# Peptides against a protein of PDB entry 4M9S, part 104

Target 1, 135 residues: chain A of PDB entry 4M9S
Amino acid sequence: SRGLVGVECITPYSYKSLAMALQRCVEVLSDEDRSALAFAVVMPPGVDIPVKLWSCVIPVDICSNEEEQLDDEVADRLKRLSKRGALLSGKRMPVLTFKIDHIIHMFLKHVVDAQTIANGISILEQRLLEIGNNN

## One batch from the design tools (peptide; made by RFdiffusion4, then SolubleMPNN)

Design b1_p25_7_s1 (from b1_p25_7, 13 letters changed)
Fold by OpenDDE base, seed 2:
Structure b1_p25_7_s1 (fold): chain B 135 residues (1-135), chain A 25 residues (1-25)
Amino acid sequence: as target 1 above (135 residues)
Amino acid sequence: SEVREALERTRKLLAKVTDEALAKL
């Protein structure tokens, strides 16, 4: 399911121009990158999140038996999003992390389907529990 | 390692945020 299909941007933004700009940024993304951006809504805004935790919710169709390849693919997607202006902010040291800003997060809350958000939260919770049990 | 500690802190934070988000659904 495409998390951002048919986005009529009803945004709480006071500035229609900002909402329109964000909508245009989303429209030019590939389907894969747009999907990754949609699931970014489940992350807390303003927090530097390690790639390993992003990989818990970012959908990747790679049938890789190597966890490292999964993280690399996720990182590549997040890097591309980071290069699209204010969508994400990346930090390489000491650990590769990505952060979603509050403004972008608020935008996503209004344009991403509610069921997609709920599913993403559920998936994240499940994966975090699995990680916790394996440590 | 510092990386492991950072991951653990983040995991705990995400768990809390997830719980709060689920409570609002």
Scores: peptide ipSAE 0.102, ipTM 0.656, DockQ to the pose 0.024
Fold by OpenDDE base, seed 4:
Structure b1_p25_7_s1 (fold): chain B 135 residues (1-135), chain A 25 residues (1-25)
Amino acid sequence: as target 1 above (135 residues)
Amino acid sequence: SEVREALERTRKLLAKVTDEALAKL
């Protein structure tokens, strides 16, 4: 399902109500899941993005250097976010992808601090370059 | 493969978006 896709804030009240609901949803997340959600702001909304590319920006503290384990942990976090207030939308076929909705993305752009956004962009750029050089 | 092609397209898109975002900073 697309979660909040197609939902429009047509009044200041509706926007404020939605923002309050989303804020409450964010507040009950673990620190790790909340951080993952924050970095989703650097992703283009409405695009089905493979987990491998999400792993470029989602902070994960794992002991293993295996890329497969990193992707699995990232996928688990994104799955949890998908189950909470439709913060993300997951798709399993043909490859596991996640998509951030435009309205959620707009919310994040207003609440995520500028330094986090800047850091996320920098990290994404660096890791995309690494992927490009290694493959 | 189809999966590889999809991954590459997404990578290129993200690279473009990243470049555009960096240009605005």
Scores: peptide ipSAE 0.105, ipTM 0.657, DockQ to the pose 0.027
Fold by OpenDDE base, seed 3:
Structure b1_p25_7_s1 (fold): chain B 135 residues (1-135), chain A 25 residues (1-25)
Amino acid sequence: as target 1 above (135 residues)
Amino acid sequence: SEVREALERTRKLLAKVTDEALAKL
């Protein structure tokens, strides 16, 4: 008999308190980490996404001639976000991936600028098509 | 509406690419 996994009902009050806590976490981030977090909104919540795919949308100011260096910088940003209020969750094995939670994603959908979301989606779609054609 | 539709298309594409990438590991 598999026990009934109780559906935790999130109350509107719980959402408000969580939103306030998340807002505080966002305010103490560096500009670079806050930007990375903003673009996490374009990823599907609850899915382990490889760093290579994150690198398609996370903006990096340092131009590297090597794709590997880009992935490393992106990974560092995502690691910092995972340590700050569990904004992301990381998994190292079998491959380094990061996941955004449904609650965090819902928060970001309300606070991230609409143009940023639109741009992120457009860039991600374009780069995914390019990756698909090269694989 | 346009953003929602674009997001859904992107999610479907991302799911496909992610599954393919994970299958090669």
Scores: peptide ipSAE 0.196, ipTM 0.745, DockQ to the pose 0.035
Fold by OpenDDE base, seed 1:
Structure b1_p25_7_s1 (fold): chain B 135 residues (1-135), chain A 25 residues (1-25)
Amino acid sequence: as target 1 above (135 residues)
Amino acid sequence: SEVREALERTRKLLAKVTDEALAKL
């Protein structure tokens, strides 16, 4: 059983200074992008997650039930977040994935509402089970 | 496919992490 090696991300920045910088970045986000960032807290840090799995937890208002449109909209939000400094890291090849860094994840654990975290985890669990049953 | 295998591995990991997180609530 490979334990999740808690990568102690040694940041050269004090947690306080980094938290202040991150808070400023979060404050200038749109409500939609800020919501997407909040739900990113349910993802394991340091893992390249495919967009399809991000779509399980990122709330998106779409006019169509087309799965392709959902994934595209989620990808666009995640791309915007990736352009906001260290919030997310995107990788295009071979599959479009996004990763949340440990430091950002730790920040989110402190600033995201506990009920939001609980709801996000519940939603993710449900969606993953549904995906597993449709295989 | 390689993509499908990657998705499956990720899904299993996420499921485990989710279970662990739920256990702490």
Scores: peptide ipSAE 0.103, ipTM 0.654, DockQ to the pose 0.028

Design b1_p25_7_s2 (from b1_p25_7, 13 letters changed)
Fold by OpenDDE base, seed 4:
Structure b1_p25_7_s2 (fold): chain B 135 residues (1-135), chain A 25 residues (1-25)
Amino acid sequence: as target 1 above (135 residues)
Amino acid sequence: KEVEEAMEKTRLLLQKVTDKALAER
């Protein structure tokens, strides 16, 4: 199996202007979507990343162990985040991908727990190695 | 910092895996 199980990180961010606006956007998210957004920090900004790779790090609360269902659930969460404007951008063609921009990524680096970020990166690396060896 | 270094180390690997993932579709 791949992916993370339920980690929620909520940290107050008191910087002004854009940071406060982003904080407000985060606060209105569901717990599940907020968790997904938190783990978006492990992805490089400005890169269109396939859902398969997002599913390596996006936590899933309740889902089948079937890989296809996991990807679908992750895609739904990312789609909701993409509808929040600047949080994520989705691209459907040629393949469904999502991208985090540099500003959002920088914001997340400040509000997501450092240990969570480190763990997420380690998990991503491990999963990427596994995928690379199996494909 | 450590986060930036870790991200850079995984960037190339991510690129390779992304390319493969896109090719499989």
Scores: peptide ipSAE 0.272, ipTM 0.811, DockQ to the pose 0.034
Fold by OpenDDE base, seed 2:
Structure b1_p25_7_s2 (fold): chain B 135 residues (1-135), chain A 25 residues (1-25)
Amino acid sequence: as target 1 above (135 residues)
Amino acid sequence: KEVEEAMEKTRLLLQKVTDKALAER
């Protein structure tokens, strides 16, 4: 998966300045945060999604047998993204959730590699089914 | 079109799982 690395910014926005600002925000991210942002595109915009479900698609390079540790790492990444402009919006109460806004989602749909999107959707669906079957 | 359909299907599934997870807390 290519993610956002080395992708030229193609914007649906009429105002190039906004697209350029978003592009700059993406370019200054760490590789891990940029990857997290890339996979955020598979989430529906405008929905408060629990960290547990974000962890279904956010890639982590930490080897842990504890789901809680994985969730914490994912949460940290999402928190960093939340602090960078309007990339994500976080809520702590009653449950820690993150939401991608429509404008950011639309941006990502044009910038993120199509194969990455397809893979992310597939992974999310598979893991959601697993969660649904186990609960 | 296929991607959009897949996203919609996933969105619905996500909503169901989310609702269940929130209800169990």
Scores: peptide ipSAE 0.279, ipTM 0.805, DockQ to the pose 0.032
Fold by OpenDDE base, seed 5:
Structure b1_p25_7_s2 (fold): chain B 135 residues (1-135), chain A 25 residues (1-25)
Amino acid sequence: as target 1 above (135 residues)
Amino acid sequence: KEVEEAMEKTRLLLQKVTDKALAER
């Protein structure tokens, strides 16, 4: 079981028109998808990242922590995000991956709470170490 | 600043694990 984390989006962004457009996109998301988007900020921009690694930081409320169920739920959320504007870019071949672009990443860095970002990165590091030690 | 530093710290680890995950399929 994993808990969901809620994050507020506030945009003191220098590009008002872009920020307004992105804010509108964020506002129409479900709470779950919005939370997933918030934690996407911990990933480096411009990198195709496998769903397995996204699952290290995307908050999911499921009854089982089995990898298959977790990956499927995370993939569904990321797919929805990729269909809403340019929030994420999905790639199906050769492996299903998702990428956050630099513009969206910069936006998120300004609207997501700094402590949330720091915590997310710490969690990512820990889970990556665990994966690396088990393989 | 802190975000950028933290991201750089994990970048190499993430790259290593990503490459491995991609190679497994």
Scores: peptide ipSAE 0.269, ipTM 0.810, DockQ to the pose 0.033
Fold by OpenDDE base, seed 3:
Structure b1_p25_7_s2 (fold): chain B 135 residues (1-135), chain A 25 residues (1-25)
Amino acid sequence: as target 1 above (135 residues)
Amino acid sequence: KEVEEAMEKTRLLLQKVTDKALAER
């Protein structure tokens, strides 16, 4: 797993510089990708999360009756985010997963609206319960 | 504190769902 193992000890100055760099990365994203990144804050950092579970909270503008299309669209967004530095880390094998790093998660907790975080957590919990009941 | 508790609850639920999904494969 490609982890930012070396970034756990950040000085205040390093944090400020990193925050500025991250802000710059966020500013160049499309509205859709920026929205997806915002909702990544509801996921626990450092955990490989399957795309199916990401699809529970990542908003998709295209309404499709096919669940597979939803997962594919979510995967594409997460892939784009993973190509923007260390915003996300993707893993293809054995299952397609994405994880958010602790540093990125900490950044998002400070810049994402509190109501958005609360709503995202509520939505995720509800969807997870539904998945658990259907399995 | 409420957000942290909610996140921990969600983390545990995610773990359970993920473990079940992996066991079914």
Scores: peptide ipSAE 0.275, ipTM 0.800, DockQ to the pose 0.033

Design b1_p25_7_s3 (from b1_p25_7, 13 letters changed)
Fold by OpenDDE base, seed 4:
Structure b1_p25_7_s3 (fold): chain B 135 residues (1-135), chain A 25 residues (1-25)
Amino acid sequence: as target 1 above (135 residues)
Amino acid sequence: SEVEEALARTRELLAKVTQEALAKE
């Protein structure tokens, strides 16, 4: 199985002007989109990553057992985030990918729960190994 | 930091898997 259970992410970070602006952006997100954004921290910044790999860590609590539906749900969440300023950037060609910016990534490292980050990284590594070995 | 080190450990694997995934698209 791919993905994670939904995680509630509440961040009170207001250190700098940029951080305050980002915090406001995070606060107005839905719970699902905020969780998706939180788990973007496990991805290396500045790298265009296919939706399939995002689906390894983006929490989806409502989906069918079909991988295609999981990927579609993940893609929808990432698309919404990509339309919220600089939170994510999407690229449709040649393959649908999403990228977390360095500044946003740095913000997330400070505001996302440390255990969530650790678990997300561990799960990502495990699932990447599984994907790599099964290809 | 521990987070940065953990992220670094995944980079090589992620790169390989990403390339393979892109090749299959």
Scores: peptide ipSAE 0.254, ipTM 0.815, DockQ to the pose 0.034
Fold by OpenDDE base, seed 5:
Structure b1_p25_7_s3 (fold): chain B 135 residues (1-135), chain A 25 residues (1-25)
Amino acid sequence: as target 1 above (135 residues)
Amino acid sequence: SEVEEALARTRELLAKVTQEALAKE
């Protein structure tokens, strides 16, 4: 298994109409997809990010540690999120990337546990440094 | 906020690594 342990999200209903709409979308997600959505908060909004980098923070419970299988599983989760209320936006050409919009990111910042966000960012930074040092 | 500050610190590193990752595709 790779990634982070899943977290619980609780909406404060600061923006009631938006929060209610997004909550409905979140409630119909599988536990795995909901967890992936929670960790999307550690990514900067409005940036097209390749699947390889998403795999640094998206929790995946697979037996194989092969990078290709991991990336495929992460991509599938992100694709499902992009199809449900446009929680993410996917771009296939020229390179497969996913982007979190500012409005969704703002929502997640308020509903995901702050310590979990901080830990997720720390893990992302660590893994990015490792990737960068290997290039 | 603490989250925004942490995200800001990560932005530059992420941008660099993203560019490198995209270039390898």
Scores: peptide ipSAE 0.257, ipTM 0.818, DockQ to the pose 0.034
Fold by OpenDDE base, seed 1:
Structure b1_p25_7_s3 (fold): chain B 135 residues (1-135), chain A 25 residues (1-25)
Amino acid sequence: as target 1 above (135 residues)
Amino acid sequence: SEVEEALARTRELLAKVTQEALAKE
């Protein structure tokens, strides 16, 4: 009931200076990790977000119906992104969270396809409502 | 809970994200 089917997304844009460095980091990612990064743009920058909420929008190829496995897979992707050019920042305690900073978010906002952003936001809103209703 | 607090923050900021996405068009 939550999450997305895996989607491949490639950034077609080149930037100067810092943005160029970020673009290089994106280009060397796997298709899977690049897609995860693309959908990270729907999260508000500067906020520590629990993995459960990330899993609402990060696309995964589900091999099992176990929700725990979904969260683990999402966490692994986000962890890899945090180790590649510090695209994300992770915290383990008190709960596992990840944060996108304003610079990275601004970069993604300009290079990620507009329809992808719109769809991601819509899905996130829907999932957030479902979570709220189930509490 | 910490998850509920994060959810609240996300909801608060989600409107801004939506507006930014719409402004991109």
Scores: peptide ipSAE 0.144, ipTM 0.672, DockQ to the pose 0.026
Fold by OpenDDE base, seed 2:
Structure b1_p25_7_s3 (fold): chain B 135 residues (1-135), chain A 25 residues (1-25)
Amino acid sequence: as target 1 above (135 residues)
Amino acid sequence: SEVEEALARTRELLAKVTQEALAKE
């Protein structure tokens, strides 16, 4: 099933227009990219997040369990999203990071399945704790 | 909302881990 659902927006016209545009962008995404976008909602907006941490929540099934391969696949998905209506913004230097902006984040909070959000947050918290304990 | 509250709880942890991750790169 989709991590994103269709919604009708009754907000001000500017927001409605943006929401409609974003919905169209979401509809043309691949299933994998759409899933990645859905889980982006668990990240705080306006923060540059390293790919390693994105990999904590972006689901990847095909790649091996090797961290580098996982990160590469996640990075590719995030890069594609960054080129699709600026759903994300990426920085290459000094470390490859991606950021979700406040507007996109607000949109996702309304269109991403509630269970997906809850699960994503739980997974993120758990994996961050594990990473923190290993540092 | 519950989502916003949950997201808020992760902020500090994420910030810490992010800084540590960036420092190791």
Scores: peptide ipSAE 0.256, ipTM 0.814, DockQ to the pose 0.033

Design b1_p25_7_s4 (from b1_p25_7, 11 letters changed)
Fold by OpenDDE base, seed 4:
Structure b1_p25_7_s4 (fold): chain B 135 residues (1-135), chain A 25 residues (1-25)
Amino acid sequence: as target 1 above (135 residues)
Amino acid sequence: KEVEEAMKKTQELLKKVTDKALKKL
C-alpha cells in the first residue's frame, strides 16, 4: 500500500502571508467569480474534476436550460480563477478538468460561510443523484 | 470509455465526500 506521501506544498510564503495574498486575490474578483470560488470548497482537493461535475455546484445565470451552455459558462469562470493566483489548476486533455489545491481548499474552509458550504453539499448531492439516474 | 470511467470514479468519490459531509452536519 503506497501511502500517498502528502506532498507538503513547501510554499516559500508563510501561511499568514499566503492567506493575505489569497485574501487580496479574492477581494479583486467579480461577485460571480467570488461565488464560484466559494462553492469550490465543496470539491475534494487534489482531484481533477470534469467541468460537468463543477457545473453541479457553481451558480450560473443562464438564459437557456441547455446543459452544454451551462458547462461553457462554468468553464469560463473556472478558467478565470485558474489565471488568478493559481486558485485552480486546469487541464484540457483528455477532457477539460479543474483541480483545487489542498492549500487553497484549506484557506476556503476557514473563510467561506458555513451555510454556503452546507448548501453547496446539498446541491451537489442532488445533482449527482440526477446524473446517476440518467445514465 | 476511458473518460466515462474516470467520470464515474469521480462521481463515486464526490458521492462519498458528500455523504460524509452530510453526516457531519
Scores: peptide ipSAE 0.119, ipTM 0.678, DockQ to the pose 0.029
Fold by OpenDDE base, seed 2:
Structure b1_p25_7_s4 (fold): chain B 135 residues (1-135), chain A 25 residues (1-25)
Amino acid sequence: as target 1 above (135 residues)
Amino acid sequence: KEVEEAMKKTQELLKKVTDKALKKL
């Protein structure tokens, strides 16, 4: 299966200023969107990443969604995140991509659990290898 | 073809980033 199923990530951050504002944004997200945001930390900041590659790490319940719907579900989550301030930047042309900015990425590196990051990176690597071998 | 090429480039980049990240953890 692609991605992680049922991963919850709590990102408490008690610092003042911009970080506090971001924390408030994170707290009002649904569990699913918050999880998606957490795993965005494994992506390189400032790079437009195609949805297909996001789907390698964004946790989607495959038991409830057909594999063909995976990319659409991931895209919807990322779109919601892109509408939440500066969390992500979406681009539709020429290919639907999303980008995490450096500031958000830095924030996530501080608030996302280290094991979650490690797992996400491992999964991403595995999926990238699979994609490379199947092409 | 254009999409595929973009995906390949991104994949290569992500792989490099992933490899580096894994080494740091």
Scores: peptide ipSAE 0.125, ipTM 0.677, DockQ to the pose 0.024
Fold by OpenDDE base, seed 1:
Structure b1_p25_7_s4 (fold): chain B 135 residues (1-135), chain A 25 residues (1-25)
Amino acid sequence: as target 1 above (135 residues)
Amino acid sequence: KEVEEAMKKTQELLKKVTDKALKKL
């Protein structure tokens, strides 16, 4: 499987004015959606990223190793995040993509655990290399 | 073909971003 399985992440509280409204949105997320949001920090802000590439780092817990089911589960999580305080922005055409904006990305850089960021970057790099070699 | 080209461009960008981030660790 391309994604992380069984990863849980808790976003720390922030009391800075810039992060106060966003912190309230993070607190009401499910553990799964909060974990997905945490790993969004490894993506470059302002770029429309295809779901296939999101699936390299978004943690999932599904019974099937089928790529279609993995991408669908990731897409569902990202869709929920896009409906919660505009944490992400989605586009359906011509290709299903999601992007994180600069403000949300800046927030995540301050609140996501450093080890989570490091692991996410390492995994993304490895998965991107594998995808590139198979094409 | 257009989708494939978009994926390649995105992959190259993400690779550059990850490489830069790894150098800062």
Scores: peptide ipSAE 0.115, ipTM 0.679, DockQ to the pose 0.024
Fold by OpenDDE base, seed 3:
Structure b1_p25_7_s4 (fold): chain B 135 residues (1-135), chain A 25 residues (1-25)
Amino acid sequence: as target 1 above (135 residues)
Amino acid sequence: KEVEEAMKKTQELLKKVTDKALKKL
């Protein structure tokens, strides 16, 4: 795992420049992909999270009765975000996972609405409890 | 502070669920 070990010392200038670059990347996203990115803030940074757990918080407009279609749509959104540079990192093996880096997570904590963060955490906790009870 | 505590609790739950899911693979 090539860890982002080196980025701990961001100068204030580097932070401002990075924030501007990230803001530009966010502005060119679709509304759906931007919404998915916003909810990525509820995930712990630097952890490979399975798509099933991402599907607990990523909003999908298409109501499908098939749980498998939900995971596929979420995966497609996360894949698009991963193609936009450092927004997300995807891993296909052994299981399809995505992770958010610490820098991106810090950015999102400052730009995402506090109520959205609180709601996302509440939804995630509820869904995790449901998954834990069904296993 | 409340958000930080909630995030820590969520992280612990995520770890438990992820570990269980990985053991089933």
Scores: peptide ipSAE 0.196, ipTM 0.771, DockQ to the pose 0.033

Design b1_p25_8_s1 (from b1_p25_8, 11 letters changed)
Fold by OpenDDE base, seed 3:
Structure b1_p25_8_s1 (fold): chain B 135 residues (1-135), chain A 25 residues (1-25)
Amino acid sequence: as target 1 above (135 residues)
Amino acid sequence: ERIVFPRPATEEERKEAIEYLLKLR
């Protein structure tokens, strides 16, 4: 099911209440999951993004350079975010994808550090060039 | 076909790039 992408209008009070709820959800996350959520801001909202593309920007420490391990670890983090506070929406078929809603995305733009956003965008653009040129 | 970002990509441009990549996979 789709999340809050269909919200047409929100009052200032409703937005503040939602922001407070989201802030609480963020505060209870682990440092790793909170970091993953921060970098989700670089993705376009309302788009089903394959895990392989998420793995380009989600920071994960792995023991090997195996891409399969990276994708699995990233998927696990995104799954936790999907289940906790519905911060993302996951889709399993036909390919595992995750989507960030517009409301969550707008929230992140206000709370994530500007330098982090800039770095994430740069990294994503670089990775997209690499993937696109290799196809 | 090559994807090029002459400047920081807008959200719409990023979306289009992602969609393009998905078609190539």
Scores: peptide ipSAE 0.013, ipTM 0.378, DockQ to the pose 0.024
Fold by OpenDDE base, seed 2:
Structure b1_p25_8_s1 (fold): chain B 135 residues (1-135), chain A 25 residues (1-25)
Amino acid sequence: as target 1 above (135 residues)
Amino acid sequence: ERIVFPRPATEEERKEAIEYLLKLR
C-alpha cells in the first residue's frame, strides 16, 4: 500500500481577512482533501504541474496492486480542491495539470508544519530525481 | 538528463526542475 500521514492546515496567518476565509475553507474539507492541500505547499506556485508530478507528494492510500490508479485518485482530490474556493486551478489540455496560486501557497507556508513542508520537499526532490534519471 | 539535488532545493530550483520535466511531455 501507499500512503502518507495526513496533515491539517492550522492558522495563523498575518492577514486576518484572508486568514479567516482560508481557514474556513480548510475546515470544511475532508481529512484527505485537507492533507492534499497541505502537501500542495511543496510545489512552486504559479506553475501548471502535471498530475504525474503531483502524485509524487499528494498522500493517497491505495493498495500496491492499484498503483496505476494513483494519478486518478490524485487528480480527483486536486479537482475537488479546485472546486472549493479555487484553492487550485486546473487545466485539462494538453495534459491534466494543476496550479497553486501564490496567495494560497503563501498561506500554506504559514499554516503547514515546517517539518511537513521539509519532508514533502524532500520527497518531491527524490521523485524528481527518479523521474529525471529516466530521461 | 539527470536531475540532481546536492542540497535541499530552493523554490526556484524546484520550479526549474519541474519546467525541465514539462519539456519532456
Scores: peptide ipSAE 0.015, ipTM 0.387, DockQ to the pose 0.024
Fold by OpenDDE base, seed 4:
Structure b1_p25_8_s1 (fold): chain B 135 residues (1-135), chain A 25 residues (1-25)
Amino acid sequence: as target 1 above (135 residues)
Amino acid sequence: ERIVFPRPATEEERKEAIEYLLKLR
């Protein structure tokens, strides 16, 4: 599963054209980037979230458990999403962060599979606990 | 569930916001 419900989205938006544009943006993503976008739904919208926190939920396949490698791979994916229809917005200073807009978040809540959302929340919860224990 | 900050959030505020959302499960 790619984490998204169906190829076509019946939108709850009043502005159907916007929803269609978002759907098209999702369709042209790679499987990896689409998966990353799906898990972005677990983040609060309108908040600049540092890459370290994104790395808690964005799925990546890395050769080691090195946090630096994880963050780099996650950052690359989020950067690609930020350049594709402004699905995310990035900020470099003072800390590299990414933010999901309310409109995008609302769209994702509708089209992302409920199990994917539940899994993402559970993973985020677990990883946050681990971060808290290590600091 | 809707978290909005009038300025860039501190790291502590970001974590608090995330934890708040998690409690709404």
Scores: peptide ipSAE 0.013, ipTM 0.385, DockQ to the pose 0.024
Fold by OpenDDE base, seed 1:
Structure b1_p25_8_s1 (fold): chain B 135 residues (1-135), chain A 25 residues (1-25)
Amino acid sequence: as target 1 above (135 residues)
Amino acid sequence: ERIVFPRPATEEERKEAIEYLLKLR
């Protein structure tokens, strides 16, 4: 999977400049942060999602399988995205949540590889089922 | 329905959030 493909993107935006600006924002990201942004497309836009749920889809490298470490690493990725062109918005207190805006989400739907989106949704569903069954 | 967590979610709220997200496929 190629994740985000930003060379030429077809977007529903009326103005190419917005798409180009978003494309550039994506291109300057590290591979890891860009991958995180790509998988953010599986989340519903405009919804404050807790880090625990983000951790179901955001790919991060962790030294152990400790859930706390996973959440921390995911949070770090999302925090960086929130600081870079406000790709995400975060609420720090009282519960750490992140939200993707509709505009950004719409952009991602067109520039993220279709297979990546499909895989991300499947992964999310699988992990949510696991969480639900273990409670 | 939106998922908003202004506080630590209860187990029931977590369950509802999971169910909601599963329906978004």
Scores: peptide ipSAE 0.016, ipTM 0.322, DockQ to the pose 0.020

